# Designs tried in a protein design run: peptides against a protein of PDB entry 5VVV. Part 59

Target 1, 276 residues: chain A of PDB entry 5VVV
Amino acid sequence: FLCGVVEGFYGRPWVMEQRKELFRRLQKWELNTYLYAPKDDYKHRMFWREMYSVEEAEQLMTLISAAREYEIEFIYAISPGLDITFSNPKEVSTLKRKLDQVSQFGCRSFALLFDDIDHNMCAADKEVFSSFAHAQVSITNEIYQYLGEPETFLFCPTEYCGTFCYPNVSQSPYLRTVGEKLLPGIEVLWTGPKVVSKEIPVESIEEVSKIIKRAPVIWDNIHANDYDQKRLFLGPYKGRSTELIPRLKGVLTNPNCEFEANYVAIHTLATWYKSN
Target 2, 276 residues: chain A of PDB entry 5VVV as posed
Amino acid sequence: FLCGVVEGFYGRPWVMEQRKELFRRLQKWELNTYLYAPKDDYKHRMFWREMYSVEEAEQLMTLISAAREYEIEFIYAISPGLDITFSNPKEVSTLKRKLDQVSQFGCRSFALLFDNIDHNMCAADKEVFSSFAHAQVSITNEIYQYLGEPETFLFCPTEYCGTFCYPNVSQSPYLRTVGEKLLPGIEVLWTGPKVVSKEIPVESIEEVSKIIKRAPVIWDNIHANDYDQKRLFLGPYKGRSTELIPRLKGVLTNPNCEFEANYVAIHTLATWYKSN

## One batch from the design tools (peptide; aimed at target 1 Y10 F164 V195)

Design b2_p25_2_s1 (made by RFdiffusion4, then SolubleMPNN; from b2_p25_2, 14 letters changed)
Fold by OpenDDE base, seed 1:
Structure b2_p25_2_s1 (fold): chain B 276 residues (1-276), chain A 25 residues (1-25)
Amino acid sequence: as target 1 above (276 residues)
Amino acid sequence: SAELAEAEKKLEERRKKMSELVAKE
């Protein structure tokens, strides 16, 4: 069971010292996972093709080593979906080289994110792939196999919540293709019925699990504040039954952008997880 | 709640806007 934090918000990323302090807190609270997915890290999303500099490499190596010291699984995410051509072997090779660099930093767990992108494929991809889901699954499976089938590999779908599914969760052709064609060792991220789910009913997890043919990992936006910089979400982790725990592969909270605001959010997630 | 639905809409609008800005660079 993956339980911890995803740094997945829009806005100023956390500094390396805040991330190291997070690992100390996660260990202290018996949480086990950190997903590196800061939207405004240029080399994570906007410039995903660009290799890390020597200085950036030293920082990431130090951060990954610190996660290991605190027994926290460090998952490196990349978001190539804004401008990748899935049918172009050069694009696939560029993505492989980027993940090879991060693997050399001592990273062993990875994620491919296709959240917050347009559903339209380019003309070249439409000639090769039957749908956008087929293109995403093809590259994800190829990367997963290329990396030697790592123990933890995550996929974030473009339809990552109930409100984004067309026509709905149980009938989505996109999620059907993901469930049928994505290799079984790859985990699927999900935010619940909504982007910011007040409640995540057990029945909603059973519905999505049936179509994706696996238990999801919850990307939980309950404490996310990147949409309203004047608001802090200081309340406890709530609206999730403990009956979800045996039906999930994990829960990763995407909390407030302000690092120091997240004590209650993360501590109450840990209390919830231990109550099972 | 109406407040949560508005917050979700604002998050979706922000995420779409950020994606559109990056796709134009």
Scores: peptide ipSAE 0.048, ipTM 0.699, DockQ to the pose 0.070
OpenDDE base, seeds 2, 3, 4, 5: peptide ipSAE 0.038, 0.035, 0.038, 0.036; ipTM 0.661, 0.639, 0.673, 0.671

Design b2_p25_2_s2 (made by RFdiffusion4, then SolubleMPNN; from b2_p25_2, 15 letters changed)
Fold by OpenDDE base, seed 5:
Structure b2_p25_2_s2 (fold): chain B 276 residues (1-276), chain A 25 residues (1-25)
Amino acid sequence: as target 1 above (276 residues)
Amino acid sequence: SAELEAAKKKLEELRKKFSELVAKE
């Protein structure tokens, strides 16, 4: 069971010292996972093709080493979906080289994210793939196999919540393709019925699990505030029955942008997890 | 650079679009 934090918000990323402090807190609270997905890291999303500099490499190596020191699984995410051509072998090779670099930093767990992109393909990809889901699954499977089928590999679908599913969760051709074609060792991220789910009913998890043919990992935006900079979400982790735990592969909270505001959010997640 | 400034603006637009999507839910 993956339980911890995803740094997955829009806004100023946490500094390295904050991330190290996070790892210390995660270990103390018996949590085990950190997903690196800061949208403002340009080499994560906007310039996903660009290799890290020597200085950036040293920082990431140090960060990954710190995660290992605190027995936290460090998952590196990349979001190529803004402008990747899935059918272009050069794009696939570029993605492989980028992940090879991160592997050299000591990273062993990875994620491919296709969140917050347009639900369409370019003309070249339409000639090769039957659907957008087929294109995404193809590259995800290839990368997963290329990396030697790492123990932890995550996929974030473009339809990552109930409100984004067309026509709905149980009838989504996109999610059906993901469920049927994505290799079974790859985990699927999900935010619940909404992007920001006030509640995640057990029945909603059973519904999505059926179509994706696996238990999801919750990317939980309950404490996310990047969508409303006038708010801080300081309340406890709530609206999630502990009956979800045996029906999930994990829960990763995407909390407030302000690092110091997240004590209650993360601590109460830990309490929830240990209450099962 | 001009490219970096353009990227910053694009990221701000993406953030704004995300906020608008959340507000419509």
Scores: peptide ipSAE 0.490, ipTM 0.912, DockQ to the pose 0.930
OpenDDE base, seeds 1, 2, 3, 4: peptide ipSAE 0.487, 0.439, 0.455, 0.477; ipTM 0.913, 0.897, 0.900, 0.908

Design b2_p25_2_s3 (made by RFdiffusion4, then SolubleMPNN; from b2_p25_2, 11 letters changed)
Fold by OpenDDE base, seed 1:
Structure b2_p25_2_s3 (fold): chain B 276 residues (1-276), chain A 25 residues (1-25)
Amino acid sequence: as target 1 above (276 residues)
Amino acid sequence: SAELKEAEEKLEKLREEYSKLVAKE
């Protein structure tokens, strides 16, 4: 069971010292996972093709080493979906080289994210793939196999919550393709009925699990404030029955942008997890 | 650089689109 934090918000990323402090807190609270997915890291999303500089590489190596020291699984995410051409072998090779670099930093767990992108494929991809889901699954499976089928590999669908599913969760052709064609060793991220789910009913998890043919990992936006910078979400982790735990592969909270505001969010997630 | 400025403007637009999307739920 993956339990911890995803740094997945829009806004100023946490500094390396904050991330190290996070790992210490996660260990102390008996949580086990950190997902690196900051939207404002240009080399994560906007410039996903660009290799890390020597200085950035040293920082990431140090961060990954710190995660290991605190027994936290470090998952590196990349979001190529803004402008990747899925059918272009050069684009696939560029993605492979980027993940090879991160593997050299000592990273062993990875994620491919296709959240918050347009649903339309380019003309070249339409000639090769039957749908957007087929294109995403194809590259995800290829990368997963290329990396030697790592123990932890995550996929974030474009339809990552109930409200984004067309026509709905149970009838989504996109999610059906993901469920049928995504390799079984790849985990699927899900935010619940909404992007920011006040509640995640057990029935909603059973519904999505059926179509994706696996238990999801919750990307939990309950404490996310990137959509409204005038608010801080300081309340406890709530609206998730402990009955969800045996029906999930994990829970990763995407908390407030302000690192210092997240004590209650992360601590109460840990309490919830331990109550199983 | 001009490229960095364009990237920053694009990122801000993406943030705004995301915020509007969340507000409609």
Scores: peptide ipSAE 0.419, ipTM 0.889, DockQ to the pose 0.878
OpenDDE base, seeds 2, 3, 4, 5: peptide ipSAE 0.344, 0.315, 0.388, 0.040; ipTM 0.860, 0.844, 0.878, 0.668

Design b2_p25_2_s4 (made by RFdiffusion4, then SolubleMPNN; from b2_p25_2, 13 letters changed)
Fold by OpenDDE base, seed 4:
Structure b2_p25_2_s4 (fold): chain B 276 residues (1-276), chain A 25 residues (1-25)
Amino acid sequence: as target 1 above (276 residues)
Amino acid sequence: SEELKKAEEKLEELRKKASELVAKE
């Protein structure tokens, strides 16, 4: 069971010292996972093709080493979906080289994220792939196999919540393709019925699990505030029954961008997880 | 740099788009 934090917000990324402090807190609270997905890391999303500089590499190596020291699984995410041509072997090779670089930093767990992108393929991809889901699954499977089928590999669908599913969760051709074609060892990220789910009902998890043919990992935006800078949710981890735990592969909270405001978010998740 | 400025502008557009998506839910 993956339980911890995703740094997945829009806004100023946490500094390396904050991330190290996070790992210490995660260990102290018996959480086990950190997903590196800061949308403001240019080399994570907008310039995903660009290799890390020597200085950036040293920082990431140090960060990954710190995660290991605190027994936190460091998952590196990349979001190529803004402008990748899925059918182009050079693009696939570029993605492989980027993940090879991160593997050299000591990273062993990875994620491919296709969140917050348009549902459109270019002309070249439309000639090769039957749908956007087929293109995403194809590259995800190829990368997963190329990396030697790592123990933890995550996929974030473009339809990552109930409200983004067309026409709905249970009938989504996109999620059906993901469920049928994504290799079984790849985990699927999900935010619940909404991007920011007030509640995640058990039945909603059963519904999505059926179509994706696996238990999801919850990317939980309950404490996120990047979409509304005036929002500061310091409430406990609510609207999630502990009955979800046996039905999930994990829960990763995407908290406030203000690092010091996240004590309650992370601590209440830890309390919730231990209450089972 | 001009490239960095364009990247910052693009990131702000993405933030705005994300906020609009949440506001429609």
Scores: peptide ipSAE 0.258, ipTM 0.820, DockQ to the pose 0.901
OpenDDE base, seeds 1, 2, 3, 5: peptide ipSAE 0.060, 0.026, 0.026, 0.025; ipTM 0.636, 0.517, 0.540, 0.540

Design b2_p25_3 (made by RFdiffusion4)
Pose (drawn by RFdiffusion4):
Structure b2_p25_3 (pose): chain A 276 residues (1-276), chain P 25 residues (1-25)
Amino acid sequence: as target 2 above (276 residues)
Amino acid sequence: DSWLERIKEEDPIGYWYLEKAKEEV
């Protein structure tokens, strides 16, 4: 069961030294996972096709090392959603070559994120693929095979919270396609009824497990501050029923951008991780 | 377009993320 932090916000990402202290903290409090997905680390999203330079690679390996040294599972995320051409094979291959490079840093766990992308396709893609959801699942599955079908592997859908489902959660062509076609070994990230959920009703998640055909992984935006300059969140982890742990694969908290402000955010996530 | 207006009304924060993503294009 996956529990911990996702560094998944817009803005100045954390540096290696902050992530080491992060791993030591996750262990002192018995959490198991860190998802690397900072939006503005350019090679994660903006320039996803680009390989890490020599010194960048030295950094990532030293990072994946301290993750094992503290036994925190390290999941690497990549976001091709902005401009990838799903049908073109050269494009599919560059993704593998990039995911290969990181596999050789010590990485076993991977994620493909598709949040916040223009919902329609290029002229070339609309031929080979029936719908937008078809294209993503095809590549996500093809990639899931190539890496030797890894232990943990996440998929973040374009429709990733209740508000964002067209027309509703239950009868959505995008969501319908995912639960049926996406492989049973691939996890699905979900964010609650809204992007920043005030509360996560047990009925809402049971409802979601209907169409996704899985217990989804929560990308929790409760303490995220990347959207309002004036705002910071030092409150407890709240509005999440303890009765949820049995019904979910996991909860990864997407916290404040200021690293040291995240003490309460992670500790309260940790105490609640106990109690179920 | 109607969908974006609905998101803007129901989840302004979610709308902000969509608009931010457009800056990346």

Design b2_p25_3_s1 (made by RFdiffusion4, then SolubleMPNN; from b2_p25_3, 13 letters changed)
Fold by OpenDDE base, seed 2:
Structure b2_p25_3_s1 (fold): chain B 276 residues (1-276), chain A 25 residues (1-25)
Amino acid sequence: as target 1 above (276 residues)
Amino acid sequence: DKRLEEIKKKDPVGYKGLERSKTYL
């Protein structure tokens, strides 16, 4: 069971010292996972093709080593979906080289994120792939196999919550394609009924699990505040029954952008997890 | 896009997230 934090918000990423402090807190609270997915980290999303510099590499190696020291699984995410051409072998090769570089930093767990992108393929991709889901699954499976089928590999769908599903969760052709064609060793991220879900009912997890043919990892935006910088979500982790735990592969909270605001959010997630 | 209009009605927060992501294109 993956339980911890995703740094998955828009806005200023956490600094390396904050991330190291996070790992110490996660270990102390018996949490086990950090997903590196900061939207405004240039080489994560906008400039995903760019290799890390020597200085950036040293920082990431140090960060990954710190995660290991605290027994925290460091999952490196990349979000190529803004401008990748899925059918272009050069793009696939560029993605492979980027993940090879991160593998050299000692990273063993990875994620491909296709959240917050347009549901359109370019002309070249339309000639090769029958749908956007087929394109995403194809590259995800290829990368997963290329990396030697790592123990933890995550996929974030473009339809990552109930409100983003067309026409709905159980009838989504996109999620059906993901469920049918995504390799079984790849985990699927899910955010619940909404992008910010006040509650995640058991029935809603059973519904999505049926179509994706696996238990999801929750990307939980309950404490996310990047959409409203005037708000801090200081309340406890709530509106998730502990009956979800046996129906999930994990829960990763995407908390407030302000690092120090997250004490209650993360601690109460840990209490929730240990209450099963 | 009819899909975006439905998202805007069902999930106004989610819709704002999508709009923000599109400003970088």
Scores: peptide ipSAE 0.585, ipTM 0.925, DockQ to the pose 0.903
OpenDDE base, seeds 1, 3, 4, 5: peptide ipSAE 0.559, 0.577, 0.577, 0.577; ipTM 0.918, 0.923, 0.924, 0.923

Design b2_p25_3_s2 (made by RFdiffusion4, then SolubleMPNN; from b2_p25_3, 9 letters changed)
Fold by OpenDDE base, seed 1:
Structure b2_p25_3_s2 (fold): chain B 276 residues (1-276), chain A 25 residues (1-25)
Amino acid sequence: as target 1 above (276 residues)
Amino acid sequence: DERLKRIKEEDPIGYKGIERAKTEL
């Protein structure tokens, strides 16, 4: 069971010292996972093709080493979906080289994110792939196999919540293709009925699990504030029955952008997880 | 886009996320 934090918000990323302090807190609270997915890291998303500099490499190596010191699984995410051509073997090779660099930093766990992108393929991809889901699954499976089938590999679908599904969760051709064709060792990220789900009913997890043919990992936006930085979400982790725990592969909370605001959010997630 | 209209009505926060990502290109 993956339980911890995703740094997955829009806005100023956390500094390296905040991330190290997070790992110490996660270990202390018996949480086990950190997903690196800051939307405003240029080399994570907008400039995903660009290799890390020597200085950035030293910082990432230090961060990955710190996660290992605190027994926290460090998952590196990349979001190529803004401008990747899935049918272009040069684009696939560029993605492989980027993940090879991160693997050299000592990273062993990875994620491919296709959240917050247009639900359309370019002309070249339409000639090769039957649907957008087929294109995404093809590259995801190829990367997963290329990396030697790592123990933890995550996929974030473009339809990552109930409201984003067309026509709905149970009838989505996109999610059906993901469920049928995504390799079984790849985990699927999900935010619940909405992007920010006030509640995640058990029945909603059973519905999505049936179509994707696996238990999801919850990307939990309950404490996310990047959509309204005038608000801080300081309340406890709530609106998730403990009956969800045996029906999930994990829960990663995407909390407030302000690092110091997240004590209650993360501590109460840990209490919830231990209550099963 | 009918999908985007539906998302805007059912999940206004989710719609803002999609629109933000489009303006960064």
Scores: peptide ipSAE 0.625, ipTM 0.938, DockQ to the pose 0.888
OpenDDE base, seeds 2, 3, 4, 5: peptide ipSAE 0.615, 0.605, 0.050, 0.576; ipTM 0.935, 0.934, 0.756, 0.928

Design b2_p25_3_s3 (made by RFdiffusion4, then SolubleMPNN; from b2_p25_3, 10 letters changed; failed a check: too like the target's own chain)
Amino acid sequence: SERLERIKKEDPIGYKGLERSKTEL

Design b2_p25_3_s4 (made by RFdiffusion4, then SolubleMPNN; from b2_p25_3, 9 letters changed)
Fold by OpenDDE base, seed 1:
Structure b2_p25_3_s4 (fold): chain B 276 residues (1-276), chain A 25 residues (1-25)
Amino acid sequence: as target 1 above (276 residues)
Amino acid sequence: DERLKKIKEEDPIGYKGLERAKTEL
């Protein structure tokens, strides 16, 4: 069971010292996972093709080493979906080289994110792939196999919550293709009925699990504030029954942008997890 | 786009996130 934090918000990323302090807190609270997915890291999303500089590489190597020291699984995410041409072998090779670089930093766990992108393909991809889901699954499976089938590999779908499914969760052709064609060792990220789910009912997890043919990992936006930086979400982790735990592969909280605001969010997630 | 209409009606926060992600391109 993956339990911890995703740094997955829009806005100023956490500094390396905040991330190291996070790992210390995660270990202390018996949590085990950190997903690196900061939307405003240029080399994570907008400039995903660009290799890390020598200085950036040293920082990431130090961060991955710190995660290992605290027994925290470091998952590196990349979001190529803004402008990737899935049918272009050069784009696939560029993505491979980027993940090879991160593998050299000592990273062993990875994520491909296709959240917050247009639900369409370019003309070149339409000639090769039957649907957008087929294009995403093709590259995801190829990268997963290329990396030697890592123990932890995550996929974030473009339809990552109930409201984003068309026409709905159970009838989505996109999620059906993901469930049928995504390799079984790849985990699927999900935010619940909405992007920010006040509650995640057990029945909603059973519905999505049926179509994706696996238990999801929850990307939990309950404490996310990037959509309203005038608000801090300081309340406890709630609206998730402990009956979800045996029906999930994990829970990763995407908390407030302000690192110092997240004590209650992360501590109460840990209490919830240990109550099972 | 009927999908975007659905998102705007059912998930205003989610719709705002998608619009933000498009303006950062």
Scores: peptide ipSAE 0.710, ipTM 0.954, DockQ to the pose 0.851
OpenDDE base, seeds 2, 3, 4, 5: peptide ipSAE 0.703, 0.706, 0.681, 0.042; ipTM 0.953, 0.954, 0.950, 0.675

Design b2_p25_4 (made by RFdiffusion4)
Pose (drawn by RFdiffusion4):
Structure b2_p25_4 (pose): chain A 276 residues (1-276), chain P 25 residues (1-25)
Amino acid sequence: as target 2 above (276 residues)
Amino acid sequence: SSVEELKEKHEAAKEFYKEKAREDV
C-alpha cells in the first residue's frame, strides 16, 4: 500500500538536499513512497524527450541511492502529454530511451502522467486511434511491457477528478475506455471529486472504482499552495475518512512548495496512515 | 517557433490549473 509525498507542483522544485531530509522524515514516520513529478523541472515535462546531462545524471543516481538507504520507494514520473504524437514510432521510441536512462539510475518504479493537456489530437493521431483515451492507454501499456512490467507503475488520466469527467464520472467515454483497456498491473491516480478536494466521500471513491476497475491512487492536493501566492497550509490532514484505507491503493500528498512548511502536512498524513 | 508554441501550451495549462484550484477553495 502506497503512502507518502508527490513533489508534483508548479514552481521552483526542491533540491537534492531537501529530498534527503524528506526521505529521513518519511522513515521517522513510516511512509513508504515518493513520486518525483515536479511540473517545472524541465526534463520531466517541457523537454521530456531530452536525456539528463552527465552532472544531472550524477544527481539523480545519488538521489535514488539515498531513497534505498532510507527504504523509501522512488517512482519517477514523465509527462509527454503536451506535444507527443502517440501514433509516430520515433516518438514512442524516444520515450523508452528516456525511461531507459532513468532505469539505469536505479529506478524500478515509474509513472506516466497525462493531467492538464489539450483534450484533442493531431491529424496524424486521429487515424491510427479511435479516441484520445485509446492513444494514451496504448502507449502506457506498450511502455509498461518494455520496462519488464515493473512492480509499481502509475497512470494519471486527463480526467483525474470528479469535476473533470465529461459528462459525469459514471458514463464517461474517456473513463470507460481506461478501466477496460489499461492493464491490471498499472495503477490509476485520482484526485477526489475536485482538483483540491474539501472532502473525499467513501461513496465517491466506491463510485470511481466502478469505471476504473481498480482501487485508485489518490494524488492529494489538500496542502498544495502553488495556485495562490498569498496562501500556505499548516493545517491537519482532514476531510478524508479513515474508512478509505481499505478501498484505496494509496495516497500521495502534493504539499506546499515551501519545503519546511510541510511538517504538519506529512506528520498528520502519517498518523492517519496508522489507524488503518 | 516550436519552442515558443510549446511554452505557450505549458503556460496555458498552468493558468488553467490555477483557475480551477482557486474555484475549488

Design b2_p25_4_s1 (made by RFdiffusion4, then SolubleMPNN; from b2_p25_4, 12 letters changed)
Fold by OpenDDE base, seed 2:
Structure b2_p25_4_s1 (fold): chain B 276 residues (1-276), chain A 25 residues (1-25)
Amino acid sequence: as target 1 above (276 residues)
Amino acid sequence: SKLEELKKKYEESKERYKKIALESL
């Protein structure tokens, strides 16, 4: 069971010292996972093709080593979906080389994210792939196999919550393709009924699990504030029955941008997880 | 430019997310 934090917000990423402090807290609270997905890290999303510099490499190696020291699984995410051409072998090879570099930093767990992108494929991709889901699954499976089928590999769908599913979760052709064609060793991220879900009912997890043919990992935006920096979500982790735990592969909270605001959010997630 | 188009896509994606997130509350 993956339980911890995803740094998955828009806005200023956490500094390396904050991330190291997070790992200390995660270990202390018996949480086990950190997903590196800061949207404003240019080499994660907007400039995903760019290799890390020597200085950036040293920082990431130090961060990954710190995660290992605290027994925290460091998952490196990349979000190529803004401008990748899925059918272009050069784009696939560029993605492979980027993940090879991160693997050299000592990273063993990876994520490929297709959240918050346009549903339209370019003309070249339409000639090769029958749907956007087929294009995403194809590259995800290829990357997963290229990396030697790592123990932890995550996929974030473009339809990552109930309100994004057309016509709905159980009838989505996109999620059906993901469930049928995504390799079974790849985990699927899910956010619940909405982008920010006050509640995640057990029945909603059973519904999505059926179509994706696996238990999801929750990307939980309950404490996310990147959409309104005038709000701070200081309340406890709530609106998730402990009956979800045996029906999930994990829960990763995407909390407030302000690192110092997240004590209650992360601590109460840990209490929730240990209550099963 | 290609860079301006990419920046535009990023900002449009971000603002779309923010709008939908606010509407979800």
Scores: peptide ipSAE 0.714, ipTM 0.965, DockQ to the pose 0.879
OpenDDE base, seeds 1, 3, 4, 5: peptide ipSAE 0.701, 0.696, 0.706, 0.702; ipTM 0.962, 0.960, 0.963, 0.962

Design b2_p25_4_s2 (made by RFdiffusion4, then SolubleMPNN; from b2_p25_4, 14 letters changed)
Fold by OpenDDE base, seed 2:
Structure b2_p25_4_s2 (fold): chain B 276 residues (1-276), chain A 25 residues (1-25)
Amino acid sequence: as target 1 above (276 residues)
Amino acid sequence: KKLEELLKKYEESKEKYKKIALESL
């Protein structure tokens, strides 16, 4: 069971000292996972093709080593979806080389994210792939196999919550393709009924699990504030029954941008997880 | 051109997310 934090917000990423402090807290609270997905890290999303510099490499190696020291699984995410051409072998090879570099930093767990992108394929991709889901699954499976089928590999769908599913979760052709064609060793991220879900009912997890043919990992935006930096979500982790735990592969909270605001959010997630 | 188009796509995706997140509350 993956339980911890995703740094998955828009806005200024956490500094290396904050991330190291997070790992100490995660270990202390018996949480086990950190997903690196900061949207404003240019080499994660906008400039995903760019290799890390020597200085950036030293920082990431130090961060990954710190995660290992605290027994925290460091998952490196990349979000190529803004401008990748899925059918272009050069784009696939560029993605492979980027993940090879991160693997050299000692990373063993990876994520490929297709959140917050348009559903439209370019003309070249439409000639090769029958749908956007087929294009995403194809590259995800290829990357997963290229990396030697790592123990933890995550996929974030473009339809990552109930309100994004057309016509709905159980009838989505996109999620059906993901469930049928995504390799079974790849985990699927899910956010619940909405982008910010006040509640995640058990029945909603059973519905999505049926179509994706696996238990999801929750990307939980309950404490996310990147959409309104005038709000701080200081309340406890709530609106998730402990009956979800045996029906999930994990829960990763995407908390407030302000690192110092997240004590209650992360601590109460840990209490929730240990209450099963 | 390519950089400006990429920056535009990033900002449009971010603002779309923010709007939907606010509407979800």
Scores: peptide ipSAE 0.717, ipTM 0.958, DockQ to the pose 0.877
OpenDDE base, seeds 1, 3, 4, 5: peptide ipSAE 0.700, 0.691, 0.702, 0.696; ipTM 0.954, 0.951, 0.954, 0.953; seed 1 fails the geometry check

